Peptides against a protein of PDB entry 4GMN. Designs and how they scored, part 87

Target 1, 375 residues: chain A of PDB entry 4GMN
Amino acid sequence: RYANITLLALVTLASIGTDFQETLVKGNQGSRESPISAADEEWNGFDDADGDAMDVDQKSSSGEDQEEDYEEIDVKEDDEDDDDDSITSEMQADMERVVGADGTDDGDLEDLPTLRELIQTAVPQLIRLSNLPIDSDESLTIQSHALSALNNISWTISCLEFANGENANIHNAWYPTAKKIWRKTILPILEADSADLKLATQVTSLAWAVARVLHGETPTDGNPHRKFISLYHSSKQQAGGNSNSIEEPEDPFQGLGVKCIGVVGSLAHDPAPIEVNREVGVFLVTLLRQSNNVPPAEIVEALNQLFDIYGDEELACDKEVFWKDGFLKHLEEFLPKMRTLTKGIDKRTQPELRTRADEALLNLGRFVQYKKKHA

## One batch from the design tools (peptide; made by RFdiffusion4, then SolubleMPNN)

Design b2_p14_2_s4 (from b2_p14_2, 5 letters changed)
Fold by OpenDDE base, seed 5:
Structure b2_p14_2_s4 (fold): chain B 375 residues (1-375), chain A 14 residues (1-14)
Amino acid sequence: as target 1 above (375 residues)
Amino acid sequence: MLDPNMPPPDLSSP
């Protein structure tokens, strides 16, 4: 009885976190033609206005039209109006305010009552439940569901823009709570050094969501970046030895390796300690050097993290790490390998992975050119 | 990313 009610409440909180994310994505798609996978923003560089357009005449080779007659499979949309009555009118009104507000109000969450109760009331209980003593299968189940609810809420909040002062009220309410999740939930689980890959995947997903908002302001106590790098390497060693294939997730970007890269990348952003930035940067560049043994999705994520960390030349990590440790040379040497890797991905069987790899290849070319101009 | 594998609550268990 009480366990089932607690589990139901945890699943409901995780669903509310999902429904909120889906509506934020749908609301933003009305303004941008592509779903905001924050990993799929083309790195446009800084607009240096002075670029003489070298007109490279690529001769079009005319390949012949084979009209393949695509039979229109008339997929009857069975409009199953699944009235998912899960969205309360109050939650819908909060979601419409978050999507429609010019987020410049540095106010409180008075106008966002559902989000306020999620952050101020629900999340502190989820942190408590994720830290229960594991003495039964019931306590393990409660921990897993509390982590899933924290993950969904944290991911949803991490999809909001904060960089230019947008959603400042939400950022200010979330920031101390995100630090509490890190210190009270994430660090204790990482320090327990559990061989449970399910728990490791859940805590790493949550850590990425939290670190996408906190960046280099994420608490560096205990060097958590080294724990995630160690987890990355340990996950690769286990996959090679035992035919207990954890079924690789159908989505290549949901893999534990990608999640570890996303966490450590986020932890290395300014104002991270230069030593943390260096250890992460060396890890990411080492993945590119070893790319023949690394999944393509992890290479895409490692590139995106390198662009985000080292895109700004005014940051201390540009001079003290990027230039000093010679990262440009490794990126240049990786360009022909990235072209081969990207061309090896079948557009028909892995369309998303191919798109994200084509974008990361384009961005790598631009980034290398940018860094050569600013050398 | 969201946990898509969170099973719906089994409301059938007493």
Scores: peptide ipSAE 0.016, ipTM 0.555, DockQ to the pose 0.060
Fold by OpenDDE base, seed 4:
Structure b2_p14_2_s4 (fold): chain B 375 residues (1-375), chain A 14 residues (1-14)
Amino acid sequence: as target 1 above (375 residues)
Amino acid sequence: MLDPNMPPPDLSSP
């Protein structure tokens, strides 16, 4: 009785999350033609605003060679004690508690009462239900349905525009809740190291939806990017060994490999630590180098993530990772392979995969040209 | 992406 009522409530919450996405998509379709997924924004580059290059006539004044005798200043090595001001995880938690105490700007969802109740009332209960002790098939079913409801809500919110301060009230209400889903639902399930690929696929789908909003502000506790990279590799090893393949999803973009790439790509965005960005960037570039053994959908996702992470030259990761680790050369060497891969996809049997591969190939050409201009 | 495999609530079950 109680289990059936709980399951019905979870299925209803997941349906509301889906119906809300359909309503948002239909609302946006009243103003824009067909939903290009927010991942299919053509990377248009920065519009070169034709800033009139003022011809600064550099008058070559021949300055004379003055041999200034640099006296060797004997700089005494004062052993300054490296007080490693490592902001302890306790100071971060106290700063989050202090910032969370002054952040009484509870993103005012007065105009969005249903979304407010989903975020403030339903999601905290779903987090609780996803963390119940698994002692029965009923408890496992409740966890799975709670994860599906969290996934649908989180994906729907991740499809909202938050650029330029759009939907800021929703972002502000969701952000602390998204961090709570990460810390209380995603991390504990990842740390349990379950051989259940279905559970791993559910939690990775949820992690991607959450990370698409939090980006590099996703909690770094326990190196989650390494856990998802490990899960990626483990998923490939299991697919090779047991002929009881979980039926590969009919949609190639629903695979666990694509979801792992989407998570780690999202985690590597600014303001992610440079070492997290580097490890993810090296992982993604390594997939391109190994493309003969990688599904085409994972290559498409890895390219899109590389464009999003390294599109902005003002970000520290552009200089400290992209240029320093020589990623441009690997992208250039991959262009002819991507053309071959894309041409190998049958438009009749895999029309979506072919479209997204043609777009990713176009964007790769544009991105390589852009980076060569800014070298 | 959404879980498309979540069955609609069977409101007919007592």
Scores: peptide ipSAE 0.016, ipTM 0.549, DockQ to the pose 0.063
Fold by OpenDDE base, seed 1:
Structure b2_p14_2_s4 (fold): chain B 375 residues (1-375), chain A 14 residues (1-14)
Amino acid sequence: as target 1 above (375 residues)
Amino acid sequence: MLDPNMPPPDLSSP
């Protein structure tokens, strides 16, 4: 009785997380910017003020001659020289105050009562259930369902835009909870070093969802990036040895290898310690160098993570890791291999993998050109 | 990525 009610509640919470994601996706289909597309955004570089836009000559086919006479609206150049350089020193002082308050400023979610109850009421119980002593098949089942519910909630929240201060109330409410999931659920499971690849896949999926919001602010205690790199390597050794192949997920991007790459990539973003960034960057570049033995989906993910980590030249990791460790050369040497890899993917049998590989190849070309301009 | 293997809640169970 109690176990079945708990399982039903966990399945219901995971369904609510899924239904909320579907609702966000459907709501945003009315606005041209789907938040799922933010991970598939064509990497255009950072806006160089010196706009040499490479005219990509799209030879589109001959459509017919409709001469619609668009009238020349002469918009006058009003030269108003508003030199308002007033970056007011008050905004800097408020940022320092937010870092020091151990204030449980639970972000104001008055307008989002369902999300508030998920974050404030459900997630703390899910964290508790994921940390129960494993003494029975029932406790394993409860842990698995608690992890799935945490995963679905965390993934849904990680699909919200936060970069420009959008959804700041949700970010502020989620951020302390995400750190709590990391410290109380993810780290203890990773430290238990269980040979259970199902559990490892669940916790790694959750870790990726959490790290997609926390980035380099993810707690670095115990070097979790090294645990995920070790898990990546261990997963490859097991796939080569025992005929108990965990059925490779039908979706190439659902693999444990992709999830490990996504976690460690997210952990390496600013303000991550340069040593963490370096170890992750070297790992990712090493995958590209070893690409003959790496699944295409893991190569796509490793490229995207490298673009996100090293896209900004103002970051300390650009100088201290990207340039210092000679990553550009490895990316440039990988371009012809990526073209071969991408062309080897059958568009008919693996359309999504082919699309994402074509995009990652395009972005790799642009990224290499960008970095050569800024060398 | 959501867990695609989570069964829908069986609302028919008493």
Scores: peptide ipSAE 0.016, ipTM 0.554, DockQ to the pose 0.063
Fold by OpenDDE base, seed 3:
Structure b2_p14_2_s4 (fold): chain B 375 residues (1-375), chain A 14 residues (1-14)
Amino acid sequence: as target 1 above (375 residues)
Amino acid sequence: MLDPNMPPPDLSSP
């Protein structure tokens, strides 16, 4: 009876987290493309104001007209207006305020009552529930649902812009809570060295969502980046041994490997210790060198993380890691491999993976050109 | 048991 009420409350909190995320995505589709696809923003480098658009002379090779008559299957969009009446008018009003907030407010969540109650009341209870002693299938179920609710809330908050001092009130309220999730939920589960891949995937997803906000300010105690790198390698060893038992996620970007890359990439951002940055950068560049044995989605994520970490030449990691460890050479040598990899993805069967691989290939070309100009 | 001894991949290998 108590467990069923707790589970229902956890499912409801996880739903609220999803509904907020969907509202942010829908709201941002009316402005800039979603910040989950902000890794899919064309990495333009630093805008050197010298707009010499190199005219890439598209020499039109006339390849012949094969008119394949695609029968226009008039798929009636049954607009099932799934009036997902799940979002409360209070949640919608809080999201409209968050998306419209010009960052002028002094760290107060008074005007964001739903988000305030999520951060200040719900999340501390979810952290408590994720730390219950596992002594029964019921306690394991409660932990899993508490992790799911923490994941959805943390992902939703990670979709807010913070880079320019935007949403500073939310950032200031979330930051100590995010550090608490890291120290009280994520680290203890990672230290337990569980063989449970489901639990590992849930914790890694939560760790990515938290690290997308904290970046290099994520607590480095106990070298968590090495734990996620080790988890990455262990996940590959298990997949190779029992190909029949891991349902690969239908979405290639939801894989544990991608999530591990996203976590360690986020942990390596400034102001991360240069040694943490180096170990992560070396890991990511090694995935590119070993690309023949790495899923395409993990290569896409590893590239995006490398662009974000080493985009800024003013950062200490540019000189002390990128240039010093010769990363440019490895990225240049990877360009022809990336072109082959991207062309090998079927647009019909994996359209999203192909789009994101085409973007990552474009960005890799731009990034290599940028770094050569600034050498 | 995550093998903590997987050496950081040597990028200096030609």
Scores: peptide ipSAE 0.009, ipTM 0.492, DockQ to the pose 0.022

Design b2_p14_3_s1 (from b2_p14_3, 6 letters changed)
Fold by OpenDDE base, seed 1:
Structure b2_p14_3_s1 (fold): chain B 375 residues (1-375), chain A 14 residues (1-14)
Amino acid sequence: as target 1 above (375 residues)
Amino acid sequence: MFVPKRLPPPKPLP
């Protein structure tokens, strides 16, 4: 009875986190219809202009007009009003404020009561539930649902803009809580070194969401980047042995490998220690060198992380790692491989993967040119 | 500073 109530509450908190994310994405799309300056040239994709127009002059065979009398099947639209009223009026009002408000720097969430209760009341309980002793299938289920709820909340918050002091109130409220999730939930689970790939995937997803806000300010205690690099390699070794039992996620971007790359990439941002940055940078560049054996989605994420880590020439990691370790040469040598990889992705069967690979290829070309100009 | 062109982040699975 108590477990079922706890599970229902955890499922509800996970759903709330997802619904918040969906509406924040919709709201951020609506606010971008304001005429942003001419610098955001919309990326219309890469038209493969090498379609040799084979003029196959296939003659117009005039096939006869068979008027097939389509019987108008009166499809009663059963308006299943799927009242997906999952979003309370209070949640919707908080979401509208998050999308529309100039962030106050006070760290106060007075104007965001639902988000405040999620951060201050729900998350501390979820952290507690994720740290229960696992002594039963019921405690394992509670941990899994607590991790899912923490994941969805953390991902939602990580989709907010925090650059230039935007949403500073939310950032300031979340930042200590994010560090608490890291220290109390993520690190203990990573240190337990469980062979449970489901748990590893959940904690890595949560770690990525948290690290997308904390970046190089993520707690470095116990070298977590090495644990995620180790987890990446271990997951590849297990997948190679038992190809029959791991349902590869239907979405290639939801794979444990992508999540590991996203975490370690985020951990390597300034002000991360140069040693951490170097180890991650070498890991990412090594994936590009070994790209023939790396899933395309992991290559896309590794490139995106490399652009974000090394995009600023004023950062210590540019001089101390990028240039010293010769990363430009590896990126330039990878350009023709990335073109081949991207062209090998079927636009019909994997449209998102192809679109993200085309973007990553475009950015790789631009990044190599940029770095050559700023050498 | 280099600014990559970015699509919206992939949606996490719920």
Scores: peptide ipSAE 0.341, ipTM 0.879, DockQ to the pose 0.715
Fold by OpenDDE base, seed 4:
Structure b2_p14_3_s1 (fold): chain B 375 residues (1-375), chain A 14 residues (1-14)
Amino acid sequence: as target 1 above (375 residues)
Amino acid sequence: MFVPKRLPPPKPLP
């Protein structure tokens, strides 16, 4: 009886975390459509001026008017007004305030009561539930649901902009809680070294969400980056051997490999220790060198992490790792491979993967040019 | 500082 109530509460908290994320993503898209004044940077498209004027002779063959009776398929746009009645008016009001909040520094979530209760009341209970002794299938189920709820809440908060002091009140409220999730939930599960790939995937997803906010300020105790690199390699070894591998999720970006790359990339941001940054940077560059055996989604994520880690020339990791370890050469040598990889993705069957690969390819070209200019 | 062009992050599935 108590277990079923706890499970229902955990499922409800996980749902609230997802619904909150969806609305924040929609709201943040609307605010970015502020018309950036058309400064006429003429994107000189590729004038492939290969004007081979093949004179295709205008043979005027009068093909007969077959009136194909286009049955006007009245596609009733069923406006499925998915009245997503799941969002309370209070949650919507908190979301509108988060999207519109000019960052007042007071760390007080007085104006964000739903978010305050999630961070201050719900998350501490979820951390407690994720740390229960595992002695039964019931305790495993409770842990899994607690991790799911923590994941969804942490991902939602990680979709907020915190750069330049934006959302400072939310950041200041979340930051100590995020560190508590890391130390109390993530590290103990990673230290237990369980062969459970489902649990490893859940904890890695949560670790990525938390590390997307904490970056290089994520606690380095016990070298967690090495544990996630080890998990990456272990997951690849298991997928090659047993036909009962956990079906890779249909979404290439939900794979354990992508999640491991996202975690370690986030952990390597400034002010991470230079040794941590180097080990992660070498791992990421090694994936690019071995790209023939790496899923395209993992290559996209590895590139994205490399751009974020090494995008600033003023950071210590630029001089001590990027230039010192010769990363520019590896990125430049990878450009033709990335073009081939991206062109090999079918736009019809994998539209998202193709779009993200096209973006990563564009950014790789720009990044190599940028680094050559700032050498 | 280099600024990449970025799409919104992939939605984490629950």
Scores: peptide ipSAE 0.346, ipTM 0.880, DockQ to the pose 0.750
Fold by OpenDDE base, seed 3:
Structure b2_p14_3_s1 (fold): chain B 375 residues (1-375), chain A 14 residues (1-14)
Amino acid sequence: as target 1 above (375 residues)
Amino acid sequence: MFVPKRLPPPKPLP
């Protein structure tokens, strides 16, 4: 009885976190429709120049049309109006305030009662539940659901804009809690070095969500970037040995490799120690050099992380890592490979992966030109 | 500072 109520509460908290994320992403899209004056040229996609496909006259062999009578199964669309009653009116009111609030610099969430209870009451309990002694299948299930709920909450908060002091109240309330999740949940699980790839995937997803807010201010205790780099390599070694490994997620961007890259990339931002930045930068550039054996989604994420880490020429990592370790040359040498990789992605079967690869290719060309101008 | 063009982040699967 208590277990089922706890599991239901954890599933409900995980759902609430997802629904908040969807609505915040939609709300942030609507607020950016300030009328951009019609003077920014629509980037007309590459006109595929009409390459004359040679007419290979393959002779019509008349195979007899067997009309297989497809019985039209009249699938009654039961319009189950899934009344997605998951979003409470209080949650909607908190989201409208998050999108509309001149953020007070005080970590006060008086005007955001649902978010306050989530951060101050729910998250500390989820941290406790994620740290229970594992002595039963029930304790494993509770840990998994607690990690899922922490993941969804942390992802939702990571979708808020915090640049230029936006949402400073939420940032200031979340920041100590995010550090607590890192130190109390993420680090202990990473240090246990369990062969459980499911647990490793869950903790890495949570670590990415947390690191997307903390960036280079993420606690450096025990060199967590090296643990995630090691986990990346270990995951590749296991996938190569047993074709019966964990179902690769249908979404290429949900893979453990992408999540590891997202974590270590986020950890390498200023004010990260220059040695942490170097080790991560070398790891990311090495993926590009070895791209023939790297999934396209991991290449896209590695490029995005490199643009974010090294986009500012005023940062110490630009001089001491990017230029000193010769990263520009590796990015230039990767440009033709990225064009081939991107063109090799089928737009029909993998439309999101293709769109994100096209964007990453565009940004790579622009980034190389930018860095050559600011050399 | 370089500013990349960015699509919305991928939705995390639950």
Scores: peptide ipSAE 0.344, ipTM 0.880, DockQ to the pose 0.712
Fold by OpenDDE base, seed 2:
Structure b2_p14_3_s1 (fold): chain B 375 residues (1-375), chain A 14 residues (1-14)
Amino acid sequence: as target 1 above (375 residues)
Amino acid sequence: MFVPKRLPPPKPLP
């Protein structure tokens, strides 16, 4: 009885976190539809204008019209638009405020009561539930749902803009809580060294969401970057050996490998220790060198992380890692391989992967030129 | 500073 109520509450909190994210994405799209001048050319990908028009002479063989009268089975899609009334008027009002909030520097979420209760009341309970002793399938289920709720909340918050002091009140409220999630939920689970790939995927997703806000200010205790690099390698060894491997998620960007790259990339940002940055940078560059055996989505994420980590020439990691360890040469040598990889992705079957690969390829060319200019 | 062109992040799993 108490377990079922707890599970229902955890599912509801996970749903609220997802719905809040979806509406933030919609709201940020709607607010960006304010007429920024028509110079954001819709990134339609590279039209390979090398359409060599192979004249395929399709000889029209007139095959006879057998009008098979397929009775239109009017499948009434009962679109039960379960308008999941999950977006409470209070959540909608908080979201409208988040999209419209010129950040008042007062770290008081007074104007965001739902988000305040989520961060201050719900998240501390979720952290407690995620850290219960696992002694039963019920406790494992509670942990999984608590991790899902923490993941969705953390991802939602990580999608807010915090640059230039935007959403500073939310950032200031979230930052200590994010560090608490890291220390009390993520690290203990990573230290337990469980063979459970589902749990590893959940904790790695949560770790990425948290690290997308904390960056190089993520606690370095116990060298968590090495644990995620180890997890990356272990996940690849398991996928190669057992046909009963957990079905690779249909979305290439939801794979454990991508999540591991996203975490370690985020951990390597300034002010991370220079040796943490180096170990991560070498890992990412090594993926590019070994790209023949690396999923395209992981290459895209590894490139994106490299651009973010080494995009600023004023940072210590530019001189002490990027230039010192010769990363530019590896990126330049990878550019023709990235073109081949990107062109090998079918736009029809994997449109998102292709679009993100086209973007990463564009950025790689630009980044190499940028670094050559600022050498 | 280099600024990459960025699409919105991939949606997390629910």
Scores: peptide ipSAE 0.344, ipTM 0.881, DockQ to the pose 0.735

